# Peptides against a protein of PDB entry 3JWR, part 254

Target 1, 323 residues: chain A of PDB entry 3JWR
Amino acid sequence: TRELQSLAAAVVPSAQTLKITDFSFSDFELSDLETALCTIRMFTDLNLVQNFQMKHEVLCRWILSVKKNYRKNVAYHNWRHAFNTAQCMFAALKAGKIQNKLTDLEILALLIAALSHDLDHRGVNNSYIQRSEHPLAQLYCHSIMEHHHFDQCLMILNSPGNQILSGLSIEEYKTTLKIIKQAILATDLALYIKRRGEFFELIRKNQFNLEDPHQKELFLAMLMTACDLSAITKPWPIQQRIAELVATEFFDQGDRERKELNIEPTDLMNREKKNKIPSMQVGFIDAICLQLYEALTHVSEDCFPLLDGCRKNRQKWQALAEQ
Target 2, 298 residues: chain A of PDB entry 3JWR as posed
Amino acid sequence: TRELQSLAAAVVPSAQTLKITDFSFSDFELSDLETALCTIRMFTDLNLVQNFQMKHEVLCRWILSVKKNYRKNVAYHNWRHAFNTAQCMFAALKAGKIQNKLTDLEILALLIAALSHDLDHRGVNNSYIQRSEHPLAQLYCHSIMEHHHFDQCLMILNSPGNQILSGLSIEEYKTTLKIIKQAILATDLALYIKRRGEFFELIRKNQFNLEDPHQKELFLAMLMTACDLSAITKPWPIQQRIAELVATEFWEQGDQVGFIDFVCTQLYEALTHVSEDCFPLLDGCRKNRQKWQALAEQ

## One batch from the design tools (peptide; made by RFdiffusion4, then SolubleMPNN)

Design b2_p19_8_s2 (from b2_p19_8, 13 letters changed)
Fold by OpenDDE base, seed 3:
Formats: structure tokens, C-alpha cells, sequence
Structure b2_p19_8_s2 (fold): chain B 323 residues (1-323), chain A 19 residues (1-19)
């Protein structure tokens, strides 16, 4: 395609030029081409292209395929969300110095997972999928969409001309897919809630050890969640804009719940409760985000900007909630 | 069941956010 030709022929700017190492990064001003260029840079600077002998054209095609398999009519859970999740992962690995704690396969898996974790998202949550009796709800008993996202990821990885993992051994390939699946599934907040206590206790007791395979897996899950939720850490103007996108998508779901399911949406999904957004953001930060970024900062102090951003935005949302 | 546990977790999250 013309898009592939353009991407493959383009000079990829440095990470410094693209500012993709910054926790404060925003994609708002970037074209789709530029987001693809950023993604190439992430793979390159993490040594993934070299270490796994990726062909440039194949990587370009894969990136474009991933982007294509996000829906344009979804307000938040689109390519830009996946891209920002991956960018946060990149920043956490580089600026947050987590790269030094992980294997190349883990890094490869995390980056692929971050980009792929919401593939073919329909703009509705697992509860809606279940309540609507969608065919996917018959295939999977829990983490319905996350299983679907992984299936989409696997489909793309196995598609002709998109096989960025073709340079891996069979064992490396199996390991990578295992980690990708675990990472994508970890983005189900229900699983996060279930598992986070173990992670926090390990940190609190100073017993956290990345040399333990179970704890490594647990950490990768927590890191995925931290990147997936990283919008909450962004500078206030960016945070506000992203919160609007989230609200738009949630309200769209609420409208569908009324129309298609004949149910009253919860406040989170109810556009008539727009005035509760600030207080709900505070609730979200307190219930889900703060302890995670605190724990992540304990693993690597260089991730502090995520925690600091989260705290600052909590203050901003709290101030709005009090108006 | 895993589905019931998931639903309970989602409700917990929802209640915490919407409180």
C-alpha cells in the first residue's frame, strides 16, 4: 500500500526528537504516520529489531496492521490509546530504567502487548458484552474482551508479511506469546484487583524479587496496568482531554445500555451524571491508581513522574469536585 | 465461579469510583 511505502521509506527520527522517552508525552499533535514512526523507534531503541532480526518492512506492515485493527468510531479505546500505552511502556523501560530489570523477550512481549492490548475494542466493557449476550461471551467465561484482544493480536502476528516474530526460535516464540497473553489479560481491571494485593504486600515487606518467576509475572501484569492507566498521570491539560474521551466512550455505552438493553446506566456510564466526573476521577485515582504507582516507584524510583502526575491530577480533580 | 468473581470485582471498582 501507499501508506506502507511511505512508512517504510521514511527516516525514523530519534527518540529525543520524538520525545517518546518523556512521561509527559502527548500524541495529540501527531499524525498517524508519526505515531507509526514513534513505534518503529520504540522497537529499535529497545534493541528488539536487532536482537530478533526483524525486517523493517515486516515491522512497518505489522504496525500498520495493528493500527488498522483498532476501530475509528471508538472514542477512547482506539489506536491512540494503544499507542500511548506503548509509549508509557517505552518511557518506563527507558526513563524509568525498568529495561535493565527485564529480559529481551519480556520487553518484546510487553511492547507488542501494549500496542495490541485493546485490538478491535468495541467501545464497551466486558459487562456490556456479557449482558448483551454477545457471541464472545459464549467463548470466554471471564476477561472476554482481553481474550479477544489477544486473539486479534495472534491473528495479526501470524498474518502474511506481519510476522515480526519469525526470527525467534520456537521456544522463544512460545515464551513470548505466553507473556503477551498474560500481559493482555492483565489489563482486565478485575484481574488487577485480584492480584494487586500480593504485589503491594511483597513491596511493603521488602520481599519483592524479580528473580522469582511468579513475582516477575506479577510485576509484568502490574506494569501493563500502570501503562494502560497512564493517562491519569499526564500533565493536567492532557489529562482533561483524555478524560473527556473516556467519558464520551462511557456515555456512548450508557446510551446503548438504555437503547439496546433497556437498563439504566451507572453513574460512570450516564451522561446525565457528567457533573460527577471530577469526583469519580478522584475515586478512580484513590481506588485503583495511587497504590499502583507508589509500588511501581518502589521498584524503580525513576518512575516517580507517574506517581507525581497522578497525585497532581488528583488534586486538580478534587478541586473541581469541590466547586 | 470465575465469572462471578469478575463481576464482584467490577462492582467493587464501580462502587469505589462512583462513591
Amino acid sequence: as target 1 above (323 residues)
Amino acid sequence: SERAEEEEAYEEIRRAIEA
Scores: peptide ipSAE 0.595, ipTM 0.951, DockQ to the pose 0.789
Fold by OpenDDE base, seed 2:
Structure b2_p19_8_s2 (fold): chain B 323 residues (1-323), chain A 19 residues (1-19)
Amino acid sequence: as target 1 above (323 residues)
Amino acid sequence: SERAEEEEAYEEIRRAIEA
């Protein structure tokens, strides 16, 4: 395609020029081509292209395939969300110095997972999928959409001309897929809630050890969640804009709940309760975000900008909630 | 069941956010 030709032939700017090492990064001003260029730079600067002998054209095609398999009619859970998740992962690995704590396979898996973790998202949550009796709800008992996202990820990775993992040994391939699956599934907040206590306790007791395979898996899950939720850490103007996108998608679901399921949506999904957004954002930060970024900062102090951003946005939302 | 645990977790999150 012309798009592939353009991408493959383009000069890829440095990470510095693209600002993709910054925790304050915004994609708002970037074209789709530029987001793809950023993604190439992430793979390159993490040494993934070199270490796993990726062909440039194959990587370009894979990126475009991933992007194409996000829906444009979904307000938040689209390519830009996946891209921002991956960018936060990149920043955490580089600026946050997490790279030195992980293997190349783990880094490879995390980056692929970040880009793929919401593939073919439909703008509705697992609860809606269950209540609407969608066919996917018959395939999976829990984490329905996350299983679907992984299935889509696997489909793309196995598609002709998209096989960015072809340079891996069979064992490396199996390991990578296992980590990708675990990472994508970990983006289910229900699993985060279930597992975060163990992580926080290990940190609190100063018993956290990445050399332990179980704790490593736990950390990768927490890191994925931290990147997935990283919009909450962004500078206030960016945070506000993203919060609007989230609200739009949630309200669209609420509208569908009324129309298709004949139920009143919860406040989170209720367009008529938009005045509660500031207080709900505070609740979200307190219940979900703060402890996670605190714990991540304990693992690597260079991740502090994420925590600081989260705290600053809490203050901003609280001020609005008091108005 | 795993589904019941998931539903409970989502309700916990919802209650915390909407409180």
Scores: peptide ipSAE 0.610, ipTM 0.954, DockQ to the pose 0.787
Fold by OpenDDE base, seed 5:
Structure b2_p19_8_s2 (fold): chain B 323 residues (1-323), chain A 19 residues (1-19)
Amino acid sequence: as target 1 above (323 residues)
Amino acid sequence: SERAEEEEAYEEIRRAIEA
């Protein structure tokens, strides 16, 4: 395609020029082409292109395929969300120095997973999918959408001209797919709630050890969640804008719940409850985010900007909630 | 069941956010 030709021929700017190592990164000013260039830079600077012998054209095609399989009519869970998740992963690996704690296969899997973790998202949560009796709800028992996202990821990876993993051995390939699946599934907040206590306890007891395979898997799951939720850590103007996108998508779901399911949406999904957004953001930060970024900072102190951003945004939302 | 556990987790999150 013309798009592929343009991307493949383009000079890829440095990570410094693209600012993709910054935790304060924003994609708002970037074109789709620039987001693809950023993605190429992430793969290159993490040594994934060289170590796994990726062909440049194949990587470019894969990136464009991933982008194409996000819906444009979804307010938040679109390509830009996936791209920002991957950028946070890149920043955590580089600036946060987590790269030094992981294998190349784990890094490869995490980056692919971050970009792929919400593929074909429909702007509704698992509860809606279940309550609407969607066919996907018959296929999967739990984490319905996350299983679908992984299926989409696998489909793309196996598509002609998109096989960025063709340079891997069979064992490396199997390992990578396993980690990708686990990482995508980990973005289900229900699984996060289920597992986070073990992670926090290990940190609290100073028993956390990445050399333990189970603890490694647990950490990768927590890291994925930390990157997936990283919008809450962004500078306040960016945070506010992203919160508006999230609210828009949630309200769209609420509208569909009224129309299609004949139910009253919860406050989180209710367009008529806009005034509760600040207090709900505080609740979200306290219940889900703070302990995670505290624990992550304990693993690597260079991840502190994520925690600091989260704390600052909590203060901002709290001030609005008190008005 | 796993689904019931998931539903309870979602409700826990919702209650915490909407409190």
Scores: peptide ipSAE 0.613, ipTM 0.954, DockQ to the pose 0.794
Fold by OpenDDE base, seed 4:
Structure b2_p19_8_s2 (fold): chain B 323 residues (1-323), chain A 19 residues (1-19)
Amino acid sequence: as target 1 above (323 residues)
Amino acid sequence: SERAEEEEAYEEIRRAIEA
């Protein structure tokens, strides 16, 4: 395709030029091509292209395939969300120095997972999928969308000309897929809530050890969630704009809940309750985000900008909630 | 069931956010 030709022939700017190592990164000003170039740079600078012998054209095709399998008519859970998740992962690995704590396979898996974790998202949550009796709800018991995302990820990885993992041994391939699956599933907040207590307790007791396979798996899950939620850490103007996108998508779901399911949406999904957004953002930060970024910062102090950003945004939202 | 546990978790999150 013309798009592939353009991407494959383009000079890939440095990470410094692209600012993709910055926790304050914004994609708002970037074209789709530039987001793809950023993604190539992430793979390159994490040594994934070299270490796993990726062909440039194959990587380009894969990136474009992933992007293509996000829907454009979804306000928040689109390619830009996936891209921003991956960028945060990249920043956490590089600037946050987490790369030094992980294997190349884990890094490979996390980056693929970050880019793929919301593939074919429909702009509605798992509860809606269940209540609407969507065919996907018959295929998967729990974490319906996350299983679907992984299935889409696997489909793309196995598609002709998209096989970025072809340079891996059979064992490396199996390991990578296992980690990808776990990472994508970890983005289900229900699983986060279920598991985070163990992580926080390990940190609190100073017993956290990445050499333990179970704790490693737990950490990768927490890191995925931290990147998935990283919009809450962004500079206030960026955070505010992203919050509008989230609200738009939630309100769209609420409208569909009224129309299709004949139910009154919760405040979070209710367009008529938009005045509660600031207080709900504070609630979200307190209930979900703060402890996670605190714990992540404990694992790597260089991740502090995420925690600091989250705290600053809490203050901003609280101020709005008091008006 | 796993689905019931999932729904309970989502409700917990919702209540915390909407409080």
Scores: peptide ipSAE 0.603, ipTM 0.953, DockQ to the pose 0.797

Design b2_p19_8_s3 (from b2_p19_8, 12 letters changed)
Fold by OpenDDE base, seed 4:
Structure b2_p19_8_s3 (fold): chain B 323 residues (1-323), chain A 19 residues (1-19)
Amino acid sequence: as target 1 above (323 residues)
Amino acid sequence: MEREEEEEAYELVRKAIAA
């Protein structure tokens, strides 16, 4: 395609030029082409292209395929969300120095998972899918959308000309897919809530050990969630703008819940309760985010900007809640 | 107050995820 030709022929700027190592990164000013260039740089600077012998054209095609399989009519869970999740992962790996704690296969899997974790998202949560009796709800009982996201990811990875994993051995391929699946499934916030206690307890007791396979898996899950929720850590103007996108999508779901399911939406998804957004954001930060970024910072102190950003945004939301 | 607000927010998030 013309888009592929343009991307494949383009000079990829440095990570420094693109600012993709910054935890404060914003994609608002970037074109779709620039987001694809950033993604190429992430793969390159993580040594994934070299170590796994990726062909440049194949990587370009894969990126464009992933981007194409996000819906444009979804306010938040679109390509830009996936891209920002991947950028946070890249920043956590590089600036946060987490790359030194992980294998190349784990890094490869996490980056692919971050980009792919919301593929074909429909702007509604698992509850809506289940209650609407969508065909996907017949295929999967739990983490419905996350299973679908993984299926889409796998489909793309196996599509002709998109096989960025073709340089892997069969064992490496199996390992990578396992980690990708686990990472995508980990973005189900219900699973995060279920598992985070174990992670926090290990940190609290100073018993956390990445050499333990179970703890490694747990850490990768927590890291995925930390990147998925990373909008809450961004500088206030960015945070506020993203929160508006999230609210828009949630209110759209709430409207559909009223119309299609004949139910009263929760306050979070009720546009009539928009005045509660600041207090709900404070509660979300306290209940979900703070402990995660504290724990992540404990694993790697260089991830502190995520925690600091989260704390600063809590203050901003609290100030709005008091008005 | 802060604890009650946190618990309420947690329930809201849980309901939003699980409902």
Scores: peptide ipSAE 0.024, ipTM 0.662, DockQ to the pose 0.073; fails the geometry check
Fold by OpenDDE base, seed 2:
Parts: sequence; C-alpha cells; structure tokens
Structure b2_p19_8_s3 (fold): chain B 323 residues (1-323), chain A 19 residues (1-19)
Amino acid sequence: as target 1 above (323 residues)
Amino acid sequence: MEREEEEEAYELVRKAIAA
C-alpha cells in the first residue's frame, strides 16, 4: 500500500526529537504516520529490532495492521489510546529505568501488548457486552473484551507479512505469547482490583522481588495497568482533553443502554450527570490510581513523574468538585 | 458532605469496574 511504502521509506527521528521518553508526552499534534514512526523508534531503541531480527518492512506492516484494527468511530479506545499506552510503557522502561529489570522477551511482550491491548474495541465495557447478550459473551465469561483483544493480537501476529516474531525460537515465541496474553488480560480493571493488594503488601513489607517468577508476573500486570491509566498522570490540559474523550465514550454507551437495553445508566455513563465528573475523577484517583503509582515509584524512583502528575490532577479535579 | 460525595464516587468506580 502507499501508506506502507511511505512508512517504510521514511527516516525515523530520534526518541529525543519525538519526545517519546517524556512522561508528559502528548500525541495530539501527531499525524498517524508520525505515531507509526514513534512506534518504530520504540522497538528500535528497546533493541527489539536487533535482538529479534525484525525486518523493517514487516514491522512497518505490523504497526499499520494494528492501527487499522482499531475502530475510528470510538471516542477513546482507539489507536491513539493504544499508542499512548505504548509510549508510557516506553517512557517507564527508559526514563523510569525499568528496562534493566526485565528480560528482552518481557519488554517485547509488553510493547506488543500495550499496542494491542484494546484491538477492535467497540466503545463499550464488558458489562454492556454481557447484558446485550453479544456473541462474545458466549465465548468468554470473564474479561470478555480482553480475551477478544488478545485474539485479535494473535490474528495479526500470524497474518502474512506481519510476523514480527518470526526471528524467535519456538520457546521464545511461546513465552512471548504467554506474557502478551497475561498483559492484555491484566488491563481488565476487575483483575487489577483483585490482584493489587498482593502487590502493595509486598511493597509495604519490603518483600518485593522481581527474581520471583510470580512477583515478576504480578509486576508486569501492574505496569500494564499503570500505562493503560497513564492519561491521569498527564499535564492538566492533556488530562482534561482525554477525560472528555473518555466521558464521550461512556456517555455514548449510556445512551445505547437507554435505547437498546431500556435501562438507566450509572452516573459515570449518564450524560445528564456531567456535573459529577470532577468528583468521580477524584474518587477514581483515590480508589484506583494513587496507590499504583506510589508502588511503581517504590520499585523505581524514576517513575515519580507519573505519581506527581496523578497528585497534581487530583488537586485540579478536587478544586472543580468544590465548585 | 465531602466525605459522602467521596464515598459515592468510590462506590461508583467500584460498580463501574465490577460491571
């Protein structure tokens, strides 16, 4: 395709030029081509291209395939969300110095997972899928969408000309796919809520050890969540804009719930309850986000900008809630 | 009032995640 030719022939700017190492990064000004170039740079600077012998054209095709399999008519859970999740992962690995704590296979898996974790997202949550009796709800009982996202990820990875993992041994391939699956499934916030207590307790007791395979898996899950939620850490103007996209998507779901299911939506998805957004954001930060970024910062102090951003945005949302 | 609103927000988030 013309798009592939353009991407494959383009000079990829440095991470410094692209600012993709910054936790404060914004994609708002970037074209789709530039987001693809950023993605190439992430793979390159993490040594994934070299270590796993990726062909440049195959990587380009894979990136474009991933991008193509996000829906354009979804307000938030689109390619830009996946891209921002991957960028936060890259920043956490580089600027946050987590790269040195992980294997190359784990890093490869996390980056693929971050880009793929919401593939073919339909702009509705698992509850809606279940309540609407969607065919996907017949395939999976829990984490319905996350299972679907992984299936889409696997489909793309196995598609002709998209096989970025062809340089891996059979064992490396199996390991990578296992980690990708676990990482994508970990983006189900229900699973986060279930598992985070173990992580926080390990941190609190100073018993956290990445050499333990179980704790490693737990950490990768927490890191994925931290990157998935990283919009809450962004500078306030970026945070506000992303919050508007999230609200738009949630309100669209609420409208569908009224129309298609004849139910009153929850306040979070109720367009008539816009005035509750600031207080809900404070609640979200306190209930979900703060402890996660505190724990992550404990693992690596260089991740502090995420925690600091979250705290600053809490203050901003609280000020709006008092209004 | 602030505590009640915060608790409501927490409950909303919990419900949204569990849903």
Scores: peptide ipSAE 0.025, ipTM 0.640, DockQ to the pose 0.064
Fold by OpenDDE base, seed 1:
Structure b2_p19_8_s3 (fold): chain B 323 residues (1-323), chain A 19 residues (1-19)
Amino acid sequence: as target 1 above (323 residues)
Amino acid sequence: MEREEEEEAYELVRKAIAA
């Protein structure tokens, strides 16, 4: 395709030029091509291209395939969300110095997972899928969409000309897929809520050990969530804009719930309750985000900008809630 | 008020996620 030719022939700017190592990164001014270039840079600077002998054209095609399999008519859970999740992962690995704590396969898996974790998202949550009796709800009992996202990820990885993992051994391939699956499934916030207590307790007791396979898996799950939610850490103008996208998508779901399911949406999904967004954001930060970024900062102090950003945005949302 | 709002927001998030 013309798009592939353009991407494959383009000079990939440095991570410094692209600012993709910054926790404060924004994609708002980036073209789709530039987001793809950023993605190439992430793979390159994490040594994934070299270590796993990725062909440049194959990587380019894979990136474009992943991007293509996000819906453009979804306000938030689109390619830009996946891209920002991956960028936060990259920043956490590089600037946050988590790269030194992980294997190359884990890094590879996390980056693929971050880019793929919401593939073919329809702008509705698992509850909507269940209540609408969607065919996917018959295939999976829990984490319905996350299983679908992984299935889409696997489909793309196995598609002709998209096989970025072709340089891996059979064992490396299996390991990578296992980690990708676990990472994508971990983005179900219900699972995060269920598992986070164990992670926080390990940190609190100073018993956290990345050499333990179970604790490693737990950490990767927490890291995925931290990147998935990283919009909450962004500079306030960026955070506000992203929050508007989230609200738009949630309100669209609420409208569909009324129309298609004949149910009254929750306040979070209710367009008429827009005035509650600031207080809901404060609650979300306190209940979900703060402890996660605190714990992550305990694992690596260089991740502090995520925690600091989250705290600053809490203050901003609180100020709006008081108005 | 902050704790109740936090709990309510948490429940809303839980419901939104679980839904």
Scores: peptide ipSAE 0.025, ipTM 0.660, DockQ to the pose 0.071; fails the geometry check
Fold by OpenDDE base, seed 3:
Structure b2_p19_8_s3 (fold): chain B 323 residues (1-323), chain A 19 residues (1-19)
Amino acid sequence: as target 1 above (323 residues)
Amino acid sequence: MEREEEEEAYELVRKAIAA
C-alpha cells in the first residue's frame, strides 16, 4: 500500500525529537504516520529490532495492521489509546528506568501487548457484551474483550507479512506469546482489583523481588495497568480532553444500553449524570490509580512523574467537583 | 487498603466494566 511504502521509506526521527520518552507526551498533534514512526522508534530504541532480527518492512506492516484493526468510530478505545499506552510503556521503560529490570522478551511482549491490548474494541465493556448475549460472551466467561483482543493480536502476528516474531526461537516465541496474553488479560480492571493487593503488600513489606517469577508476572500486570490508565497522569489540558473522549464513549454505551437492552445505565455511562464526572474522577483516582502509581514509584523512583501527574489531576477534578 | 476503598474500587470497576 502507499501508506506502507511511505512509512517504510521514511526517516524515523529520534526519540528525543518525537518526545516519546516524556511522561507528559501528547499524540493530539500527531498524524497517523507520525504515530507509526513513533512506534518504530520505540521498537528500535528498546533494541527489539536488532535483538530479534525484525525486518523493517515487516515491522512497518505489522504496525499498520495493528492500527487498522482498531475501529475509527470508537471515541476512546481506538488506535490512539493503544499508541498512548505503548508510549507510556516506552517512557516507563526508558525514563522510568524499568528497562534494566526486565528481559528483552518481556519488553518485547509488553510493547506488543500495549499496542494490541484493545484490538477491535467496540466501545462497550465486558458487562455490555455479557448482557447483550454477544457470541463472545459464549466463548469466554470472564475478561471477554481481553480474550478477544489477544485473539486479534495473535491473528495479526500470524498474518502473512506481519510476522515480527519470525526471528525468535520456538521457545522464545512461546514465552513471548504467554507474556503477551497475560499482559493483555491484565488490562481487565476486574483482574487488577483482584491482584493489586498482593503487589501492594509485597511493596509495603519490602519483599518485592523481580527475580521471583510469580512476582515478575505480577509486576508486568501492574505495569500494563499503569500504562493503560496513564491518561489520568497527563498534564491537565490533556487529561481533560481524554476524559471527554472516555465520557463520550461511556455515554454512547449508556445510550445503547437504554435502546438495545432497555436498562438504565450506571452513573458513569449516563449522559444525564455528566455533572458527576469530576467527583467520579476523584473516586477513580483514589480507588484505582493512586496506590498503583505509588507502588510503581517504589519499584522505580524515576516513575514519579506518573504519580505526580495523578495527584495534580486529582486536585483539579476535586476543585471541579466542589463547584 | 481499607475494605471500604476496595469496595469502592470494585464499584468503580464494576461501573466501568459492567458499565
Scores: peptide ipSAE 0.026, ipTM 0.682, DockQ to the pose 0.131; fails the geometry check

